# Peptides against a protein of PDB entry 3OGK, part 77

Target 1, 307 residues: chain A of PDB entry 3OGK
Amino acid sequence: ATPDRLSRRFPNLRSLKLKGKPRAAMFNLIPENWGGYVTPWVTEISNNLRQLKSVHFRRMIVSDLDLDRLAKARADDLETLKLDKCSGFTTDGLLSIVTHCRKIKTLLMEESSFSEKDGKWLHELAQHNTSLEVLNFYMTEFAKISPKDLETIARNCRSLVSVKVGDFEILELVGFFKAAANLEEFCGGSLNEDIGMPEKYMNLVFPRKLCRLGLSYMGPNEMPILFPFAAQIRKLDLLYALLETEDHCTLIQKCPNLEVLETRNVIGDRGLEVLAQYCKQLKRLRIERGADEQGMEDEEGLVSQRG

## One batch from the design tools (peptide; aimed at target 1 M26 F27 E111 R286)

Design b1_p29_4_s4 (made by RFdiffusion4, then SolubleMPNN; from b1_p29_4, 10 letters changed)
Fold by OpenDDE base, seed 5:
Structure b1_p29_4_s4 (fold): chain B 307 residues (1-307), chain A 29 residues (1-29)
Amino acid sequence: as target 1 above (307 residues)
Amino acid sequence: SLERFIESEYDLSNPEEFEEFLREYEKFS
């Protein structure tokens, strides 16, 4: 679909998801001049989609100007922005979003590539937002944001239920976890093994409702921190864990209520046997080999909308 | 073996995918 055709057909559209590479069946409906840029869509949103609350861009080029235009056009009506595997923007664009969209509930930039200018966007979000439910910058690289701002967000956003972050040292997030009383999902962080301090992480306290988890670089020495609440774990993301086959078996056996498992081939036949034996509630299984090498050109998509 | 599951994702709540998963799962070893 084209922006103009979409707005004419659905002037009261509330949710829009765009993928940079459409499925073959939809390819003939999208002019080539649109490319992978969100600009024409943002223009249409600004002019003709005045009820839009949710925007999801996947594998698209997004500029700071696009974000600024979107932010100003939708302002506090924008509840969801997902920049999923997008590129082309800087943290200035993010700053514009959080400055103008003070009631945003979902902000995602998972696997997006961007230029980091400063940490002002997260600080601004911390200072003014009380509506946030989902914050996701998983598999991104931020070096200039503060874990204190994340803690402030947790304190001020009482409906915050899902947070996925980059490589924050987990010990820097102690205050965040204490403040995030309603958090159900956490992914990311960084567990850094210290041979001289094997018990470095054993005193971590997680939010009591936490049931979806993916700790980056978690090894067998850190894995026991999950054992006190393993029975309540519903989803495990082990794609970036440093667990061997036997470690998988140990952990899986302790998670009888596991519904979703994402892991690598290191789980092995043995791990699958243990999974089948102990995890009767399993609903989804994802097994990867090595790093995710899926590129923009390797994935098909479909433009979708909801009124 | 496990190789058949590499780079795969199953929604086991979907009956069709669940049956497909079972067929493969029973054969993986």
Scores: peptide ipSAE 0.053, ipTM 0.521, DockQ to the pose 0.102
OpenDDE base, seeds 1, 2, 3, 4: peptide ipSAE 0.015, 0.014, 0.014, 0.000; ipTM 0.511, 0.435, 0.414, 0.360; seeds 1, 3 fail the geometry check

Design b1_p29_5 (made by RFdiffusion4)
Pose (drawn by RFdiffusion4):
Structure b1_p29_5 (pose): chain A 307 residues (1-307), chain P 29 residues (1-29)
Amino acid sequence: as target 1 above (307 residues)
Amino acid sequence: SLEELEVYVPPTVASEERFKKMEEKREER
């Protein structure tokens, strides 16, 4: 339908969600220029959806111009913006929205592709934003943003509940973790072990409500930092973990309240057996395919009728 | 209690790129 049709039928929308490219685009089957331009929709939002407080674009093309218009037109009213698997914008667009939308409660760019010119957008949030409840740049290459800015955001945003990040060294986020007193969910970061520091981590202060998490590149040697509060974990994202079938069993075994598990097939039939009696409350399970070139990551990393 | 089950889900483009980095980390280790 045309944007005109949407605003005529529903002039007082508070929340809008638009999907563009077919699902196949998530698997590199759809041309990049196929469509899903968000621009006519942003123009319609500017003129006729004057009550809109939340926008979620999914698999759409979003430009800097379009986000500059959205930010100016909705300003302090934009409580939530989700750029979900979108492309076509840069850090200029992010900066525009974080400076004009001073009351953003939820900002999300998971799996989006954009050009990173600088890190001022995150710094701008750190300096002026107090209302942020959820910040999510989970699956994203950011090389110019400072972990100090993220820590500062945690210090200023009393209602921060959920933050998902890129390849920040976990050790750089120690301050962030102490400050994020209300943090229930964390995903991302980078656990980089060096033989030099056998106990490089073990001293992580995780927020005492963290129950939905996934630490990227987590190996067997760092896995134990979860044991002190594993009874509390309700959601686990081992999708980007570097741990073997045996290690999965040991960790899954310690999470009797786990309701959501996402993992690669390394979990193996053996891991599913463990999951079968320790985690009776399990509600959602996703087993994504692993490194399928040089053996199934190990000689148990195959799930079958047994699992 | 299980409401949703997915097995052998092919990796998305974002996951493919991340998996390549994961392979490098694995080789280094």

Design b1_p29_5_s1 (made by RFdiffusion4, then SolubleMPNN; from b1_p29_5, 15 letters changed)
Fold by OpenDDE base, seed 2:
Structure b1_p29_5_s1 (fold): chain B 307 residues (1-307), chain A 29 residues (1-29)
Amino acid sequence: as target 1 above (307 residues)
Amino acid sequence: SLEELELDVPLTTAQQKQLEKLLEKKKKR
């Protein structure tokens, strides 16, 4: 379908998801300039798709001008914006979105590449938004945003249920976790081992409803922070954890209600045996090759255990 | 009335050919 025909065919469209660059682009096989610009689509959205409340761009080139046009055209009608593995924009574009779309519920920039000018976008979001349910900038590099703004968002957005962040020091998020009373999912952060302070994270208090979790750089010394609520964990993202096979076994045994596990090959056959023994509610298992194994990422072996 | 739409952005013929060549190279590695 071409953008110009979209409104004619689907005048009442509420949700649009566009996939630009093919998956092969993730392997640096396709140059960045190979296409997937959102501009013609944003023009169509702005002019003709007046009921559109959800936009998802996946692997597309998005400029600040595109974001500004989208923001102004949809304003408070925009409930969801997902910039999934996108590039070409700066934090000025994000600022435009949060300034004009004050009732946005889902904002995602996961794995997007952008130029960071400042942290104003997150500050603006914190100051004016009370509707946010999902905030996701997982696997992004923000250096100029404040964890205090994240705390403010948690305090003001009572429906906030899922937050995925980049490499925030977890201790800087203590205030956020205290404020995020309804948070069910958290991914990202940074656990930094300190040889001089082995119990650095032991007093970390997580939201009571937290059941989907992925802590980046979590090693065996930090893993015990999960034990008090391990029985309520339903999803674990261990892709960026620093756990060995035995550590996986230890953690898995404590998570009898685990439904989704994402991890690396380090789980091994032993970890899989333990998983089968202790996690009877497991629905999805994703095992990725570690960074050291250059192998083909394409085999999403969905081992559906047919029970 | 269709309320939700997921689309792959159309590729040009040139882009398709380039992608095919790249995928073939990947299979040989």
Scores: peptide ipSAE 0.370, ipTM 0.758, DockQ to the pose 0.033
OpenDDE base, seeds 1, 3, 4, 5: peptide ipSAE 0.350, 0.360, 0.358, 0.362; ipTM 0.733, 0.748, 0.761, 0.765; seed 3 fails the geometry check

Design b1_p29_5_s2 (made by RFdiffusion4, then SolubleMPNN; from b1_p29_5, 12 letters changed)
Fold by OpenDDE base, seed 1:
Structure b1_p29_5_s2 (fold): chain B 307 residues (1-307), chain A 29 residues (1-29)
Amino acid sequence: as target 1 above (307 residues)
Amino acid sequence: SLEELELYVELTTAQKKQLKKLEEKRKKR
């Protein structure tokens, strides 16, 4: 399908996902001249796809103008917007989305690159949205947004179940966690070790239903904050944790109900053995190569065919 | 009748390079 034919072929389309891929993966169905720009698709959505409520752009170029057009065209009918690994927009585009799409349930900008002008988009979302279920700006760099707005969102959006953020200091999110009573998933934040305050995070209280978790920069000193509810953890994202092989083993042993684990090769064969021994409900395992691999060729923190 | 559609779109060389940079940044964490 092409944008100009999409509405004619699928007039009742509710969900559209566009993935930027090389030509070989396209089976010559899409001309090369379309590139990775969403503009022609947004035009088609705006003009003809009047039932579309879910839009997912992956690895696409998205401009503020595109977002503005999409926002105005779909307005409160837009329930899901995922800008997955996209680029080309600024926070002005996000502001347009949250201003016009006040009933949005899922807003994702994970791993997108953008220019940050201000934090108004999150403030606007906090002031006007009560429908949000999923908020995800994981692996992004926002410096101008307020944790207070995130707390407001948690208070106002009673169906909020998943929040993934950038490098917020975790202690700044205490109010958010208290407000997010139904939160099941949290990823991101920043745990910053303080030699002068070894128990800096020990009093951190997480939402009672939290079972999917990924705390950035979590080291062995911070890891114990998970122990009180480790048995209820179903998913762990340790890709950006600062855990060594033995730390992985320690944590994994405390998570018998773990279903999904994402980590780096630092887990090692030993960690995999422990995982197999203690996590009988494991459904998915993702192991990535990280920067730690460069110095670990002769260390235990390597995954081999044995693991 | 179709309500959900997934499509693949061609990326330019510049777009691919940008995505690679983002992925590299992620892997270095």
Scores: peptide ipSAE 0.134, ipTM 0.648, DockQ to the pose 0.060
OpenDDE base, seeds 2, 3, 4, 5: peptide ipSAE 0.052, 0.114, 0.052, 0.104; ipTM 0.509, 0.533, 0.562, 0.558; seed 4 fails the geometry check

Design b1_p29_5_s3 (made by RFdiffusion4, then SolubleMPNN; from b1_p29_5, 11 letters changed)
Fold by OpenDDE base, seed 4:
Structure b1_p29_5_s3 (fold): chain B 307 residues (1-307), chain A 29 residues (1-29)
Amino acid sequence: as target 1 above (307 residues)
Amino acid sequence: SLEELELDVPLTTAQQERLKKLLEKRKKR
């Protein structure tokens, strides 16, 4: 499809999802700079798609200029921007988006690669946005953004229900969790074990409505922080947890209302058995092929056709 | 009832890199 053809056929289009690179690009089978530029589409959006409120670019090359043009063209009419596995932009492009699109509800840059210049984009978002419902920069590396800005966003955006972040120290997000009263989903963060302070996370207070969770680097020592509300958990992302087979069994038994589980093959046949036994509301199960050092040595840490 | 099942799903490059980071962190514990 061409941008021009799309606008002629659907002048009142409200939602656009573009896929540039094929799925093979996710496995580095296609060069990073291969095709998929959003520029002609952004031009078309600016000129002819005046009712567009949702834009989803998946595996596309997006420049700061593209983002700036999009931001200025759609301004407060832009409710959703998803830069899904995109590349080619910097945080300056993000700054332009949040500066001009002050009523954005969904901002996603999950698995996108970009140059980080500063944390101004998140600060600007915190200072001016009250509309955010979904903020997702999961699987990204930000070093210059402030957890305080995230807290401010939570305080100001009362409809904020889903937040996925990079490797913020979880203790730095205490203020965020306290402010995010309506938060239902949280993914990311960083749990860092401290041998000298084994209980460092035990007093962590999560939002009362939290039911979809994926804490990065959660090990068996940190896992108990979930137990008080484990029965409330509907979705678990354990892909980046440090849980072995037995740990999976322990946690799963405490989550009888689990509907979605994403994990690695470390769950093993035993974990699958426990899952089947205790999680009768399970709707989706995704098991990635992880190469766990301990799981490779322990046959129980492998999923076979038996399970 | 179970509606979607995905087993032995290959990790994307990004997932692999994050998993590598996870494993390195585990070694430091």
Scores: peptide ipSAE 0.284, ipTM 0.854, DockQ to the pose 0.797
OpenDDE base, seeds 1, 2, 3, 5: peptide ipSAE 0.281, 0.263, 0.272, 0.240; ipTM 0.846, 0.836, 0.847, 0.822; seed 5 fails the geometry check

Design b1_p29_5_s4 (made by RFdiffusion4, then SolubleMPNN; from b1_p29_5, 9 letters changed)
Fold by OpenDDE base, seed 3:
Structure b1_p29_5_s4 (fold): chain B 307 residues (1-307), chain A 29 residues (1-29)
Amino acid sequence: as target 1 above (307 residues)
Amino acid sequence: SLEELELYVEPTTAQQERLKKLLEKREKR
C-alpha cells in the first residue's frame, strides 16, 4: 500500500498501523534502503488524514522531523503514538510530540532505539498532560529523565493504568506508586540488592489495583514483596527476573489467577508442571530463549520435549 | 485452557542486551 492510495480510499481514517519488514534482530539492523521510512506516511497524514488520532509504527525509521511534523499536524487530536521497535529519532522528537500533543493518552516507544539528549520530554509531559493512560518505554535506556516527573504524571493523570519503564531504581518510584492510584500494570524498574540492607524492598507499597507486573532483576529475596497480592496477579513478566526454576514454582503456585506468563526457559519442566497445576486460568504462555541457558547448572532449568 | 503458546522465541537484540545485564546482576548475588 502507498500513502496516497490510503488517504484516497480512507480519508476519515482514525487509526493507522504501519509494520516494517519483520526480521530477526531488527533492532539497529534496519537497512536504510529497505523502504521502512515513515516520512511519506507522515506527509500524507499531515496533508490528508485530518481525523487520524492513533498512529502505530512498528519496526520503522522515524526521524525527529517526522515526529515534529506529525505532532504539529495532529496536535491535541493525537491520542495514541506507538513507536514500536523504531529507530532514527532523538528525545527532541519526543519533546515535540508531548509539547504539541498535550492530550495524548498512549505514548509508547518500547524497544525503540534513539539518541537521548535530555529529559525535557518527560518533564514537559508531566507539566501539561492530564490525559495519559498508557506510558511505555520498556526496554529502553533513559538516563536523563527524572522519576519525579513520572510521579507528577501519576498524580495528574487519573486514568493512568499502565506504565512500563526502563531501569529506574524501584525505591525512587515509591512516590510514583503512591500517586498512581489506578495503576493496573507496571513493568520494568530495577531491583538492586543491598548486602547491608537485605529487606530494603519489603516495605514497598504497590498500587492497590496492580495485577499485571514485571519487575526487572527481581530475585528470590525480593519475590516475597509480591506475595501479599499474588492472588491478584493476572499477568506476569518474568523475562528479566532473577528467578531459578524453583523460584518460578514458588511464585506461580501463589498466582492462581494468572492469565498471561512470559518467562525464559529457566522455568523448566518443573515450572511448567506447577503452572499447569495451579494456574487454571492461563491463556497465554511465552517462553523465550534466555542468555542464561548456557550457564544453567541444573538441566531442569531448561524446557524439554516432555510435558 | 491455553489459548496461545509461544515456545523458545528468540529475543530481539535489545532483549538480549537486557538479559546480559540480568546475568551480570546474578553474578553479584
Scores: peptide ipSAE 0.258, ipTM 0.829, DockQ to the pose 0.706
OpenDDE base, seeds 1, 2, 4, 5: peptide ipSAE 0.239, 0.233, 0.285, 0.197; ipTM 0.818, 0.812, 0.840, 0.802; seed 4 fails the geometry check

Design b1_p29_6 (made by RFdiffusion4)
Pose (drawn by RFdiffusion4):
Structure b1_p29_6 (pose): chain A 307 residues (1-307), chain P 29 residues (1-29)
Amino acid sequence: as target 1 above (307 residues)
Amino acid sequence: VELAPPEVHPRFTPPPLTEEEKEEILEEL
C-alpha cells in the first residue's frame, strides 16, 4: 500500500514497522538495488504521522537524507529507531538522529550495512543521552568508535538493560561492565586469547543481572568465566563461539534455566543429549549450519535423528 | 527447534549456501 493509504486509515500511529526486501535477501539471493526504499514513508511520517514515537525498518534501503528528515521531523519524540538489516546510510545519518532525538530509548542497527566515516555518533550519545534502554549494533563493523564512549553511556543511562556490540576487545569493556549495573543482556565483543596471558580474562566483573548473553569468539579457556552465574543464564548465543562439541556439553550442563539457545551444528548429537535433560525449560532452539567445508568442525559436529 | 542455513551479514564471513538450501529458499520466494 501507499503511505498515503496508511496515514489516512491510521492517522495516530505511535509505532510502525515496515519490511522491504523478501526474506531471500538475507541469503544473498536478492539484488541490492531491488527496492525497499524507506524515503516515501519518512516523508509521510513527517507530514501525517505526527504521533509516531517508534520506527522499525526491516530489510529496507535507508539513506542519510531520509534519516536526517526522520530525525528533524520526529526529534525528541522518537523513543525508538530500529535499522534492522537495512543498508544505504552512513555515520552522518546516525549522528543526525542521535543529536536531534535526545530522548532515544532504543537504538538498533543489527546486521545493517552502512559507510563508517567516523565515531562521533557514539560520542554524541555518551555526552548527552540519559534515556537509553537498549543499544544494539550486534552484527556490525565499527572500527572508529571508542569503548570509552560506551562506558560513559553505561555510567549515564540508569535504565540501560540491553547492549549488543561489535568486535570490541572484552578487556576494554571492563569499565563498561562495572558501570552497567542494570544490564540484563550483552552480546558481542571479542575474546582474544594470547598464550602470553594464560589467565587473560578470569577477572571479569559481569553485571549481577546478566542472564541473556553471547560472547563472541569465546573459546574453551575463557568459557569458565560464565560458570559463577550459569544458573542464572536464560539465553545463550554461542553462534559466534569458538568452542567444540565437548565444550558445549560442559557449558550447557551448567545452565538448568536456559530457555533460549542459539548455536552452530557443532553442538552435535552429544550436545543435544545434554540439553535434553539438564534444560527442561527450553523454549527456543536454533542450530545454524557451521563451517561445512573441511569436516563438520569436528567428528561429533553433526546433528541427526539421535539428537 | 530450527535447523537453519547461514545467513549473510556484514560482520562475519558465513559459509556459502548449498545447492539444496538455495533451491529451498527459491521455492519459498

Design b1_p29_6_s1 (made by RFdiffusion4, then SolubleMPNN; from b1_p29_6, 11 letters changed)
Fold by OpenDDE base, seed 3:
Structure b1_p29_6_s1 (fold): chain B 307 residues (1-307), chain A 29 residues (1-29)
Amino acid sequence: as target 1 above (307 residues)
Amino acid sequence: MELLPAEVNPFYTPPPLSEEEIEAIKKEL
């Protein structure tokens, strides 16, 4: 459909999801610069889609001007913005969104590529938003944002239930976890081994309602921090964990209420057997091939046709 | 509503930003 045809047919549209690049782009078959621009859609939203509350752009090219126009056109009526695997914007575009859309509930930039100018967008969000429920910049590279702003968001946004971040040191998020009393989902962060302080993470206090989790770079030494609440875990994202097959088996056995598992091929047939034995509530399993697994013929972490 | 890739015009080229639009963005940010 063209933007103009959409608005004519659905003038009261509340939710719009646009998919630019087909899945074939995941196989590097499509140039990175090949994708739909959101501009004509943002123009149509601004002019004719006055009831629109939720926007989801997937694999689209989004400029700062597009974000600014969208922000000003929808203002406090914009409840959801998802920039899912998008490109072409900077943190200035994000700043415009959070400045003008002060009642935004869902802000997602997962797997988006952008130019980072500063951390002002997160600071502005922290200063003015009390409505946020979902914040997701998982698999992004923000270096200029402050964990203190994330803590402020957690303190001010009582409905905050899901937060996914990039490579924050987990110890810098202690204040965030203490403030985020209603948090159910956390993904990302960075666990960094310290040979001189092997128990540096053992005193981490997670939010009491946490049941969906994916800690990046979690190894077997850090994994025990989950054991006190493993029985309440319903979703695990282990895509970026540093767990071997046996570590997977150990963790899975402690998660009898697991509903969703996302992991790498390192789980192996053995891990799948353990999963089938202990996780009777499993609804979804995602297994990805790790980039590194092309060379290790000898590791038990191969899911065969039997698994 | 969900629009599939075939419904998105991939060949749309946005018009270049005017200097005035760039300055307005800079002043508001």
Scores: peptide ipSAE 0.018, ipTM 0.559, DockQ to the pose 0.020
OpenDDE base, seeds 1, 2, 4, 5: peptide ipSAE 0.000, 0.011, 0.006, 0.000; ipTM 0.317, 0.309, 0.319, 0.333; seed 4 fails the geometry check

Design b1_p29_6_s2 (made by RFdiffusion4, then SolubleMPNN; from b1_p29_6, 8 letters changed)
Fold by OpenDDE base, seed 5:
Structure b1_p29_6_s2 (fold): chain B 307 residues (1-307), chain A 29 residues (1-29)
Amino acid sequence: as target 1 above (307 residues)
Amino acid sequence: MELLPAEVNPLYTPPPLTEEEIEEILKEL
């Protein structure tokens, strides 16, 4: 549908999800002639969709001008912005969003590519937002944002329940975890093994309600950090964990309430057997093939047709 | 609509935690 047809048909639209061209030929909701740019849609939102509170762009080209126009047009009425696997913007566009949309509840940039100018957008969010429920910049490369701003967000946003971040050193997030009393989901961070300090992370305290978790670069030495609350874990993201088959077996046995597991093929048939034995509430299993595992078809760490 | 040059107050990217800073954090845990 064209933007103009959408606004004429649904002038009171509250939620819009747009999908750019999938890398694979899946459902083209956007005419080929639009190149996956959000600009014509943002124009239509600004002019005619005055009740729109939720916007989700997936695999689209988004400029800073598009974000600025959207921010000014929706202001405090914008509750949700998801830039899912988008590109073409900078942190200036994000700054415009958080400056004008002070009541935003969900801000997502997961797997988006952008030019990072500074960390002002997160600072502005920390200073002025008290409504945030979901913050997600998982699988992004922010190097100029402050963990202290994330802590401030946790302190000020009492309804903050889900946070996904890039490669922050997990020890820099101690203040954040202490402040985030209602946090249920955390993904990202970076665990950096130090042979000289094997217990570097053992005193890490997680939020009491945490039940959905994915720690990047978690190896077998760091895995014990989860054991005190493993029984309350409902979702694990192990896609970026450094766990082998036996490590998966060890962790899975400690997570009897696991509902969702996302992992790599390294879990193997043995890990799947353990999962079936101990995780009776499992609802969803996602197994990805590691890029490096394409050549090792014959190793024990592969899920066969029997698993 | 020119995005006014936001005065780039350089947000100080704190340097990676030194070994000493890590030890201090660990003492507060």
Scores: peptide ipSAE 0.012, ipTM 0.288, DockQ to the pose 0.014
OpenDDE base, seeds 1, 2, 3, 4: peptide ipSAE 0.000, 0.009, 0.000, 0.000; ipTM 0.331, 0.314, 0.328, 0.344; seed 1 fails the geometry check

Design b1_p29_6_s3 (made by RFdiffusion4, then SolubleMPNN; from b1_p29_6, 9 letters changed)
Fold by OpenDDE base, seed 3:
Structure b1_p29_6_s3 (fold): chain B 307 residues (1-307), chain A 29 residues (1-29)
Amino acid sequence: as target 1 above (307 residues)
Amino acid sequence: MELAPAEVNPFYTPPPLSEEERAEILAEL
């Protein structure tokens, strides 16, 4: 579809999802810049799509000017912005979005590549937003944002239900978890083993409604922090966990209400057997092959065609 | 700035952000 054809056909469009780069672009079959720029779409949104509340760009090139134009054109009418695997913007573009779109409910930049100038965008969001429901910058590299701003967001946004972050030290998020009383989903963070303080995470208090979880770098020593509420877990993201096959078996046995599991091939046939035995409500299973697991011939960590 | 009509050129390369445009974005903040 072309922008002009879209506006003519759907002048009252409320939700737009654009996919720039086909998966084939990952294999150099399509030029990187092919159909990838959001600019003509942002122009059309600004001029002709005045009812648009939700924008999802997937694998597109997005400039700060594009974000600024979108922000000013939609202002408080913009409820959802998803920059899914996008590139070409900086934190200045994000700052424009959160400054002008003060009623935004969903802000996603998962797996996006950007230039980080400062943490002002998250601070501005913390100071002025009370509508946020979903914040997702999972698998991103923000180093200049403050955990305190995340806590402020949790305090001010009573409808905040899903937060996915990069590599924040989990202990820096204690204030956030205490404030995020309605949080149902959390992914990311960083669990860092400390040989001198093995119990450093054992007193971590999670939000009472938490049922979708993915803690990055969670090993077998940290895994017990989930046990008090494992029965309420419905979704686990173990893609970035440091769990072996036996650890998977241990955790899965404690999650009888698990509906979605995302993990690596390390679960093995044994883990799949345990999953089938204990997780009768399972709806979706995603198993990724870890890049590093290609070399470990340990038969126990391989999902065979038999599993 | 009047946004030019959306030429649906799949090969459209947006111009780089001018220093003035960047300053405007930052000054409104």
Scores: peptide ipSAE 0.031, ipTM 0.490, DockQ to the pose 0.017
OpenDDE base, seeds 1, 2, 4, 5: peptide ipSAE 0.030, 0.000, 0.000, 0.027; ipTM 0.533, 0.340, 0.365, 0.514; seed 2 fails the geometry check

